Peptides against a protein of PDB entry 5CWW. Designs and how they scored, part 43

Target 1, 194 residues: chain A of PDB entry 5CWW
Amino acid sequence: VPKLQGPFDFDLNPEDEQDDEVELKDIYVIGEKPRVADLMRGEEEELEMMKEDQHNGLSLNIICLLSTSGQVKICLDIDGVEAQWLPPRSKNKRLFAPPPEPPSLLTFQTFDTLKPAEVTPDGWPMFSEDATSPYSFYVTHPAGITYISLTPWVFRLESELQSDSEAGTEFRIDLLAKGQGSERDRIFTQTRTQ

## One batch from the design tools (peptide; made by RFdiffusion4, then SolubleMPNN)

Design b2_p14_1_s1 (from b2_p14_1, 5 letters changed)
Fold by OpenDDE base, seed 2:
Structure b2_p14_1_s1 (fold): chain B 194 residues (1-194), chain A 14 residues (1-14)
Amino acid sequence: as target 1 above (194 residues)
Amino acid sequence: KPKVIKLEDTGEPV
């Protein structure tokens, strides 16, 4: 039986999140780049082509969270959230293992997709994939459609994660988070029919 | 901490 995961701790959460429980309406997960080396243990030629594509995706999972207000939170799974299973019903080891620490998600970016006047209590924003890129997606709301691309930072972050310098990785990630944000473009706006 | 990037209410009527 799969174990319910969570709660998640959010590192670097903005202070101006009023304790108004941001009601999450949707989640979008961008899986980590498949370990090509593990998949291609037989085909050396395709491994070279996939190494030459320097635009190979991020080695971390990206978790996108969408609120009722159209706020998107981009989180990085630094620790690698593994699927947790209920321990087998073995009778005798009440090892009080301390409860596992809740997995932490690094809040990399937070941005709005709706203007304050577009936010409605009945609004239901949703994610949808971009079939052309794993690092691009849409946020659809009755007021409009917003295109999002993570490409401005994803490849830079991957280059930092692949650097043999473990020292200062957190600092470099914080610099990237403060740098160029995700691309955000409103591709459609619904005209209010009066 | 990352800053929330708000959309400016450009009250320009399209």
Scores: peptide ipSAE 0.040, ipTM 0.606, DockQ to the pose 0.540
Fold by OpenDDE base, seed 3:
Structure b2_p14_1_s1 (fold): chain B 194 residues (1-194), chain A 14 residues (1-14)
Amino acid sequence: as target 1 above (194 residues)
Amino acid sequence: KPKVIKLEDTGEPV
């Protein structure tokens, strides 16, 4: 039986955004690229094809959160949220390991997909995948469709994570977060029929 | 701390 995980701690939240005020409507998860070395211990041929694709995906899970207002919060799972299972009912007094610290999600970026005048109380923004890229997606709302791409920073972040220096990883991620953000393009706007 | 990137109110009527 899966264990309920959470609460999640959100690191680097904006000071002025009380998490209590943001009504979430949808969640989109971009899974980490499988560590080809650990999975492909049997299929050497696919390993070579995946090495030639220089666009190796991020080794971290990305959690995208969408609010009723069309705000997107992009979070990084730095600690690696492992699937926790309820321990089997084995009679052995396994020492109650202290409850694992709640996994921390790093808020990498927050941005709006709707103008203030487009926000409606009955608005149902939703994520949809881009079949052409795992790091691109759409936010669909009755007012319009916004294309989002994480590609401007994902590959730079991966190159930093692959560096032999674990020291200062959080600082380097903060520098990337302050740099070039996600691509955001409004590809469709619904004309208000008066 | 990340900043919220608002859509500029480009008051241009699309």
Scores: peptide ipSAE 0.041, ipTM 0.600, DockQ to the pose 0.456
Fold by OpenDDE base, seed 5:
Structure b2_p14_1_s1 (fold): chain B 194 residues (1-194), chain A 14 residues (1-14)
Amino acid sequence: as target 1 above (194 residues)
Amino acid sequence: KPKVIKLEDTGEPV
């Protein structure tokens, strides 16, 4: 039986007093690039398609969260959240291992897709994929459509994660988060017919 | 902590 995962803890959340009251409306997950070692157990044809994608992806899952206000949070799965199964009912009273710590998500970036005047109580923003890139997507709201691309930083983050230095990974990620943000472009705006 | 990047109201008159 699959184990229910969560709640997730959010690391490095912005101190904005509004962050605790953010009503989430949608979630978009960008899966980690497949590892060559995991593919060597598959069919050769699947191995060739996935080798081309391996050079162009992040080894971490990305979790995008969207609020009613059109705020996007980009979270990184640093711990590698794997599908967990309920332990088989072993009759042996094994010592209650302390419950595993809840998986943490690193809040890498937070940005708005709507202006304050475009936010409506009945607004329901949604994610949609970009067929041209796994690291690009759209946010659709009644006020407009915004294109988002993670490509400005995702490949730099991958190069840092592949570095032999385990020490200072968090510091290097913080430097990247303070650097060039995600690309954000409003491709469509709905004109309010007065 | 990362900062929220807000959209400024560019008061461009529609």
Scores: peptide ipSAE 0.041, ipTM 0.595, DockQ to the pose 0.521
Fold by OpenDDE base, seed 1:
Structure b2_p14_1_s1 (fold): chain B 194 residues (1-194), chain A 14 residues (1-14)
Amino acid sequence: as target 1 above (194 residues)
Amino acid sequence: KPKVIKLEDTGEPV
């Protein structure tokens, strides 16, 4: 039986974001690049071709969170949130191992897709995929449609994660988060019919 | 800590 996961701890959250005030409406997950080495243990030739494609995606899962206000939070799954299973009901009083620490998500970026005047109480923003890129998507709201691309930073982040130094990964990611942000473009704005 | 990137009245990121 699958175990319910969460709550998640959010690392590096903006100081002005009380997590308690943000009503989430949608979630969009960009899965890590397939571990071709784990999947292709039988097809070495396809493994080489997929390594040569310089556009190998990020080795971390990206979790995009969308609020009622059209705020997008981009989170990175550094610890690798795996599917957890409920242990079989064994009657043996094995000493409760301390509950595993809750999985943490690193807040990489937070940005608005709506102006304050476009936010409505009944507004329900939603994510939609971009068929042309796994690292691009749309936020659709009654006020308009915003295109988002993570491509300005995702490949740089992957290059840093491939570095032999496991130590200071969080610090390197924080430096990248302070660099070039995600692309954000309002491709459509709904004309308010008076 | 990351900062929230807001939209200006023009629609440009702040």
Scores: peptide ipSAE 0.035, ipTM 0.610, DockQ to the pose 0.360

Design b2_p14_1_s2 (from b2_p14_1 with E5T K6R)
Fold by OpenDDE base, seed 1:
Structure b2_p14_1_s2 (fold): chain B 194 residues (1-194), chain A 14 residues (1-14)
Amino acid sequence: as target 1 above (194 residues)
Amino acid sequence: SPRVTRLEDDGSPV
């Protein structure tokens, strides 16, 4: 069952003051790869198949946000990483544990799927899945369809997250974000009949 | 801040 995670606190870099103006129209969530340890309680066969598939998915949830303007934000649920490495907090369930803080999202990448001339006030872009890959999807708008793939960086990010060094994880993620971005390809453009 | 990659009029990323 996809957990409706939210509200998310966006740790938006304060330089993105423009984020307050972004009217979101759709959300696409790529769930984290199930933890091998959680699968160890289930069918051993499913665990072996997940080990053999060298294309092990990301151990973080990915939250894709789509604006009216066709802007896509790729966000990572980084609290999932911290929760993995936090030693089980001592069983002192203080009865008044503050409500769990909402998950912090790190904006990994932001990109447009529409040209400025294609943006309309009544435009409603939508996400749709790619049946061939969990890390690929489409953005559909009346002006066109854009294919997006996260595969250029997802597996590299996972390799970094699997490194024994907890220190500097955020810095390494930032370096990856500045490196190879998502693939973006306009597969269809609607010809405006004049 | 991750750079916002925009589309040019030809469809190329800016």
Scores: peptide ipSAE 0.046, ipTM 0.712, DockQ to the pose 0.334
Fold by OpenDDE base, seed 5:
Structure b2_p14_1_s2 (fold): chain B 194 residues (1-194), chain A 14 residues (1-14)
Amino acid sequence: as target 1 above (194 residues)
Amino acid sequence: SPRVTRLEDDGSPV
């Protein structure tokens, strides 16, 4: 049963004063892939199907946010990583465990899919899945359709998350964010017939 | 801070 995750607290870096003005219109979630080590406790048949998927997916949830202006924000659920590093809290049922803090989302990347002249007040952009890859999707707007792929960085990020080095994970993620970003291609543009 | 990549009116990423 997929747990309804949410509400997410966006750790929106307060330095981007421009983020408070962004009206969100759509959300797209890419769920974490189960680790092969977690499947080794399950039935042998599911293990063979995951070995054929040559690309082990990201062990983090990805939350994509879309604004009215066609801006996409890619966020990572980092608390999913911290929960793996938290030593199993000893069975002391303190009855008053504070409510689990909402998962902190790290903004990994932000980019536009529309030109300033294409932005309209009545234009409602929306996400749609790509049937060929879980890490690719489309942004559809009346002005056009943009293909997005996270594949340039997702597999590198997973390799870094699987490293035994607890120290410097945040620094390595920041280096990946400054590196090669998501692929972004306008596949269709609506010609305004004047 | 995450880099915001904008589009110029010519379609070039800024």
Scores: peptide ipSAE 0.046, ipTM 0.713, DockQ to the pose 0.402
Fold by OpenDDE base, seed 4:
Structure b2_p14_1_s2 (fold): chain B 194 residues (1-194), chain A 14 residues (1-14)
Amino acid sequence: as target 1 above (194 residues)
Amino acid sequence: SPRVTRLEDDGSPV
């Protein structure tokens, strides 16, 4: 049963001192794909098919946030990693696990989909899925439509997460975040007929 | 810090 992960604490990188209270208008969630290792507890046949699909999706949830201004924030549920990395607590101690701290979201990338002149006070940008890829989506606004793809980094991130080295995962994610970001393409622009 | 990639007025990423 996918646990409804509770309220996400946004570790807003404090250096994004954008004092502008970013009013969020929409959310788009890309659910984690089962890891091959987690599937090893399932039918071996399903595991083989997923191994052959070289494009195994990210084993982390991705939370995309959209502001009124058309700013997209792409966040990773890193605690989903930690919860997977935490050695299966030995069955015995019914220690009242403190209520699981809300999963910390790591902001991977932030980018605008609108130009300053396209931002309107009554603007309501929305996400929409790409039926062809689970890691691609659109931001629709009255001013235009922007295609976004996470594919430039998501598979690289997954390869790092599949590495036997737990150490430095956050550092590797930070390196990926500083590298090639998400693809962003304005596929449609509404011409303001003046 | 992940840099906020803004759109310039020309539509280029900054």
Scores: peptide ipSAE 0.047, ipTM 0.711, DockQ to the pose 0.335
Fold by OpenDDE base, seed 2:
Structure b2_p14_1_s2 (fold): chain B 194 residues (1-194), chain A 14 residues (1-14)
Amino acid sequence: as target 1 above (194 residues)
Amino acid sequence: SPRVTRLEDDGSPV
């Protein structure tokens, strides 16, 4: 059971404090790809398949947030990156470990799935998985269904995270965030019966 | 902050 550890402190950039309390209605989590080391304890065949699939997915958890307005925020759990670089902290049980700092989420992308005229105060948008891809999902609202795919950037981001060059990684990630975003396609629109 | 990509009334991303 993935323990959803505590409230994520969104470093919401205070400049995007438009007082529009973005009421979150749903959350969708795309877990990090399984670690090769965890697979090495099991079936060698699964490891070979994962090595051949150059599309092994992202080493970070992705947190998708959905508002009442149909706005999606794609957030990355970057604490997973820091954990890769920290040498295994010696088991000195510091009795007073400060409470684990809430995981830092990096907002990678924000986009709307609804038109302004489709937004309703009683609207309840929901996430649903795509059984064909771990990096694709749907947003369902009474006004319509939107397909979303993270595949345009997720594998490029993983390639950057796996690069031995720490220098400029943050800059390259920022360039990726400003580059080609997620695929977004409205696959169904509900006709308003007037 | 990543720019919020809105939808126009025609369904095009803005």
Scores: peptide ipSAE 0.049, ipTM 0.720, DockQ to the pose 0.347

Design b2_p14_1_s3 (from b2_p14_1 with S1K E5I K6R)
Fold by OpenDDE base, seed 3:
Structure b2_p14_1_s3 (fold): chain B 194 residues (1-194), chain A 14 residues (1-14)
Amino acid sequence: as target 1 above (194 residues)
Amino acid sequence: KPRVIRLEDDGSPV
């Protein structure tokens, strides 16, 4: 039986306490690229093909949150939320390990997909995948469709995560967050039929 | 601080 994980502590900047009123409508999860070295114990030939694919995905899970207003929050799972299973009913008094600290999600980027005049109280924006890239997706709303790509920063972030310097990882991530944002392109706008 | 990129009324990022 899967253990219910949560609540997730969003390391929301304490100044964004006013954003607690944002009603979320959809969630899109981009899973971490499996560490080929850990899974491919025995399949050396597939390991070589995956090493040549220089487009190595991010070693972190990405959680995208979508609000009624069309605001997208890109969150990174820095702590690595492992799927926890309820321990089998073993009769042994396993010492209650202290409840694991709630996994913290880092809000990497926040951006809008709708103009203020396009926001409706009954709006139901939704995520949809891009079949061509795991790091690209669409936000669909009655007012229009927005293409989003995380590719401008994902590969740079992965390069930083693969660096042997564990020290200052959070600082380097903050620098990347302040740098080039996600690509955002409105590919379709619904003409208001008068 | 997460950088909030709001759309200006013209659709440009602020």
Scores: peptide ipSAE 0.023, ipTM 0.589, DockQ to the pose 0.365
Fold by OpenDDE base, seed 2:
Structure b2_p14_1_s3 (fold): chain B 194 residues (1-194), chain A 14 residues (1-14)
Amino acid sequence: as target 1 above (194 residues)
Amino acid sequence: KPRVIRLEDDGSPV
């Protein structure tokens, strides 16, 4: 039986985010790149072709959260939340296992897709995939459609995660988060036809 | 802390 995962703790929320209950409307998950070591010999050729593509993706899951206001939060699963299965009912429930720490999501970026005047209380923004890139997607709202790409930072982050030196990794990730953000392009705006 | 990037009414990132 799969274990329910969550609640997730959000690390690195900016202090000035008023705990205004950001009503989440949608979630979009970008899965981690498959681990090469877990792939069978027959997929090695396809993976070698993918390795030659300098764009191998991120070894972390990315969780995108979308609010009613069209705010997007890009969160990283740094703990590697693997699918937890309930252990079989073996008699030795160690009564004293400390409760597992809730999985933490690192908030990497937060940005808007709507102007203040486009925000409505009954707004229903939604994610949709870009079939051409695993690290690009769309946010659709009645006011318009916004293209988003994580490519400006995702490959740089992967290079940091693959570095042999754990020393200064946190600092370098913080620099990446403060650096070049996700690409955002409003590809369509609904004209208020009165 | 991640920077919240809002859009201004003109569509510019704040």
Scores: peptide ipSAE 0.024, ipTM 0.595, DockQ to the pose 0.428
Fold by OpenDDE base, seed 1:
Structure b2_p14_1_s3 (fold): chain B 194 residues (1-194), chain A 14 residues (1-14)
Amino acid sequence: as target 1 above (194 residues)
Amino acid sequence: KPRVIRLEDDGSPV
């Protein structure tokens, strides 16, 4: 039986303490690049062809959070949120397993998709996928549609994560977060007919 | 610090 996961500890910078007031409306998850090598253990020829066509995706899960105000928060799953299963009903209460540490999500970027005047209390922004890229998506709101692409940083982040240095991963990610942000383009704006 | 990118009044990223 799948275990309910959460709460997630957002390593929210203390400056984002105002985020406690942010009502989340939608979640969009970009799964880590499948380890084709682990899945295709036995079909070596098909593995080589798929390695070339698989543009280097990120080895971390990306969790995108969308607020009522159209704020997008991009979070990285550094610790690897794996699917947890309820232990089988074996009677041995290992009462003393320390509670599993809650998975930590690193907030990588936060940005708005709506102007303050476009924010409505009845607005229900939603994510939708882009069929052309797993690292691009749309935010749809009654006021408009915004295209978002994570491609400006995701491939650089993957290159840093593939570096053999386990130490300082968080620091390297913070440096990348301060660099090139996500692409954000308003592709449609609803004209309010007066 | 996570970079907060706001929209300018013209709709451009700040």
Scores: peptide ipSAE 0.024, ipTM 0.593, DockQ to the pose 0.369
Fold by OpenDDE base, seed 5:
Structure b2_p14_1_s3 (fold): chain B 194 residues (1-194), chain A 14 residues (1-14)
Amino acid sequence: as target 1 above (194 residues)
Amino acid sequence: KPRVIRLEDDGSPV
């Protein structure tokens, strides 16, 4: 039986200038690229086809959060939150291992998809996938549709994560977060018929 | 701190 994971701690949350509790409406998860070399230890032919696709993804899970206001938070699972299964009912008193530390999510980027005048109390923005890229998606709101792409930074982040230099990884990730943001394009705007 | 990108009233990134 899958274990319910969470709550997640959000590390490096920007001080929201507004202490207003961000009401989350949707979640979008981009799974980590499978380490095919670890999975396919017995099937060499499928390994070669999947190795070419292996240059095309992040080794971390990405968790996107969407608020009622159309704010998107891009979070990275740095600790590699593996799917935890409920431990089998082994009758043996396993010593209370301290509860595993709650998985920490790094807030990599935060951005708006709506103008202040487009925000409505009854607004329900939603994510949808882009069939052309695993690192692109849409935010749909009654006011409009916004295309988002993580491609400007995701491959650079992967290159940094694969670097042999364990020292300064956090610093390099912070530099990437401060650099070029995600691509954001409003592809449709609903004209309010006055 | 992560970068926050707000939209101006004209729809431009701030």
Scores: peptide ipSAE 0.023, ipTM 0.589, DockQ to the pose 0.415

Design b2_p14_1_s4 (from b2_p14_1, 5 letters changed)
Fold by OpenDDE base, seed 5:
Structure b2_p14_1_s4 (fold): chain B 194 residues (1-194), chain A 14 residues (1-14)
Amino acid sequence: as target 1 above (194 residues)
Amino acid sequence: KPRVIRLEDTGEPV
C-alpha cells in the first residue's frame, strides 16, 4: 500500500514579503525515469530496444504546483524521495529511529500563465498531460490554455547530475535555473464577449 | 517540513 505522503507543509521562507498565501489548486508530478540498467539486470534483450527510445529523462522527480492565480512552481526532488512504502509490520519497535528528514524540494522555476487582469477569485486552473512528451503539459484556466515545456533545461540538468564532479554541481544548477526558463505558449485565449 | 529553496523568479511577463 503506497504511503500517502503529505500534507507537505511548504515552509516558504518568511523573508520574501510577496509570499502571499498561494492557494494551490493542482499538482502535476513527472516521475523519474527508472534506470532501465538497474531494473533489467536479468533481461538483456529488452534493454537494447528500450535504450534507443530513451530520451534519457531526468533522474529526479519533478513536482509542478499550480495556484489560483495561474502561477506555476517547478520543484525538483533532489533528495530522491523514494516511494516510502508502509514499512512491513516488522514487530521490532525501532522506537528511536529519528524521524526521516523531511524531503527537500528545490524550487527550480516559478512563472505565471495568466495576466493580472485574467486572474479571477473563482478561477480553478488545472494541469493536463501532453501525450507527445513526458516533460510537457498544459495549464487550463477559464481565461485560456497555456502550453508548458520543460525540455529547454531538463536534459541539460540531467547531464549535470550525471557529471562525476560533485564540486560545483549546485552552482551549475543555479546557473541553469537563471538561464533559459521553461517554454510557455498561450495556445488559446478566451475572448470575453462584451 | 520539506525545505523549499526558492530560486529568483524569472519575472518574464507573459
Scores: peptide ipSAE 0.017, ipTM 0.512, DockQ to the pose 0.083
Fold by OpenDDE base, seed 4:
Structure b2_p14_1_s4 (fold): chain B 194 residues (1-194), chain A 14 residues (1-14)
Amino acid sequence: as target 1 above (194 residues)
Amino acid sequence: KPRVIRLEDTGEPV
């Protein structure tokens, strides 16, 4: 039986003190790229073909959160939220392992998809996938549709995660987060009938 | 800090 995962501690960067209780309306999860190395432990030949596609996705799960205000938070599952299964009913009194620290989601990026004047109390923005890319999606709101792509940073982040140098990875990730944000394009705006 | 990129901060002229 899958264990209910969560609560996730969002390391919501504490300095946005104005994160009023962000009422989340939708969640979009981009699953980690299958670890080809782990899947292919038996099939060396297919490893070569999948290495050539350098545009192989991120080895981390991405959790996108959408608020009523149309704010998107892009969170990274750095710790790897492995599907926790309910421990098998092994009768052995395994010492209460301290409850595993709740998996921390790193808030990588936060951005708005709505103008302040487009935000409505009853707004229900929703995610929808892009059939052309696993790292692109749409945010649909009655006021408009916004295309989002994570491609500007995802592949760079993956390259950093695959680097043998653990040293400075956090710093480089922070630089990526501060650098080129996700692509965001308003592809449709609902004309307010005055 | 992850910078909140508000639509206003994208210097596309409204």
Scores: peptide ipSAE 0.024, ipTM 0.530, DockQ to the pose 0.289; fails the geometry check
Fold by OpenDDE base, seed 3:
Order: structure tokens, then C-alpha cells, then sequence
Structure b2_p14_1_s4 (fold): chain B 194 residues (1-194), chain A 14 residues (1-14)
């Protein structure tokens, strides 16, 4: 039985009371790159073929959140939310392990896909995948369709995560996040029929 | 306390 994970403590800074009003409409999860070394323990030949075809995806899960206003939040699972299964009902002493601290999501980027004049109270923006890349997706709203790509930073972030230097990782992630944002392209705009 | 690095909204208007 899957363990109910959550609530996720979004460490929303308690001082920004204004962010509490963001009504979320959709969620899109980009799974971490499979640890081929862990999955292919015993199939060395498939491991070499997969290493060549492994377009170096991010070793972290990405959680994209979409609001009614068309705001996208890109969150990173820094703690590595492992799928927690309820331990089998073995009769042996439930050591009450303290409840694992709720996984912290790092908000890596926030950006809008809609202009203020395009936002509607009944608007229902939705994510959809891009079949060409796991790190690209669309936001569809009645006002238009926006293409989003995380590729400008994902590979750089992965390179930093694979660096042996634990020191300054947070600082380097902050620099990446302040640098090249996600690509955003409005590929379709619905003409307002007057 | 995990520091939520809020990236300041680089509010470049689309």
C-alpha cells in the first residue's frame, strides 16, 4: 500500500502572506533520470547502450505547479522523495521511527504564461507533455498555448549535482536559477471574437 | 531550516 506522502510543507516564507492565495489547477511531474546502475545490476551490455542514449536527464524529480492565473512554479525535489511503501504488517515491534520530515521542495523558477488581461476566474489552464522531450511541455489555456522548455538549465544543474564538490552546491544552484530561465514561447493565441 | 531560495521573480513582462 503506498504511504500517503504529505502534506508537503512548502516552506513558503511565512512573511509573504500574499502567496497563500495562489489557487493551483494542475500539476506536472518530471521523474528523475533512472539510476541505470541500480536498475541494470546484472545487465552490463544494456547499461552501456543506455549510457549512450541517456540524454543526461536531471537526477532530481521536477514538480511543476500551475495556477488559475497561468503562473507556473518549477519545484525541485532536493531531498529525493523516495516512494514510501507502508512496511508489510510484520508483527515485529513497530519502532515508531519519527515521521520522516516532510520532503522540502525548492522553488527553482516562477513565471507567467498569461497576460493579466487573459486571466479569467473560470480559466482552467492545463499541462500537457511534449513527446519530443521529457523536459518540455505545454500550458494550454482558453486564451492560448505556451511552450515551455527546461533544457536551458536542466543539463547545467545536473552537471553541478554530479560534481564532487558538496561545498557551495546551494550557491551554484542559486546562480543557475538566477541565470538562464526556462524557455517560454507562446505558440498560439486565441483571437478574441469581438 | 531549509532556506527557500525564492528566486526573485525576474518579472520580465512577456
Amino acid sequence: as target 1 above (194 residues)
Amino acid sequence: KPRVIRLEDTGEPV
Scores: peptide ipSAE 0.018, ipTM 0.496, DockQ to the pose 0.095; fails the geometry check
Fold by OpenDDE base, seed 1:
Structure b2_p14_1_s4 (fold): chain B 194 residues (1-194), chain A 14 residues (1-14)
Amino acid sequence: as target 1 above (194 residues)
Amino acid sequence: KPRVIRLEDTGEPV
């Protein structure tokens, strides 16, 4: 039986303590690139062709959070949130294992998709996929539709993660977060019928 | 700090 996962500790910068009041409405998960090496155990030729596609996605899961206000948080799963299963009902496993530390999500970027005047208390913004890229999506709200693309930073982040240096991963990610932001384009705005 | 990008009143990313 799958275990319900969470709560996740957001390594929210303490300056974002105002985020505790953010009512989340939707979640969009971009799964990590399939570990082709693990899946292709036996098909070496297809493995080589898939390695040459340098445009292969991020090795981390991306968790996008959407608030009622149309705020998007892009979170990275650095620790690797794996599917947890409830242990089989064997009576004898030690009650004294400390609870596993909750997985930490790194908030990479936060941005708005709505103007303050477009925010409504009854608004229910939603994510939708882009068929052209797993790293692009739409935020739909009654006020309009916003296109989002993570492509400006995802491939650069992957290149940094593939570097043999395990130490300072968080620091490298913070540097990337300060550099290139996500693309954000309002593709539709609902005209208020006066 | 995570980068917070706001919409300007014009609708352009700030």
Scores: peptide ipSAE 0.020, ipTM 0.536, DockQ to the pose 0.367

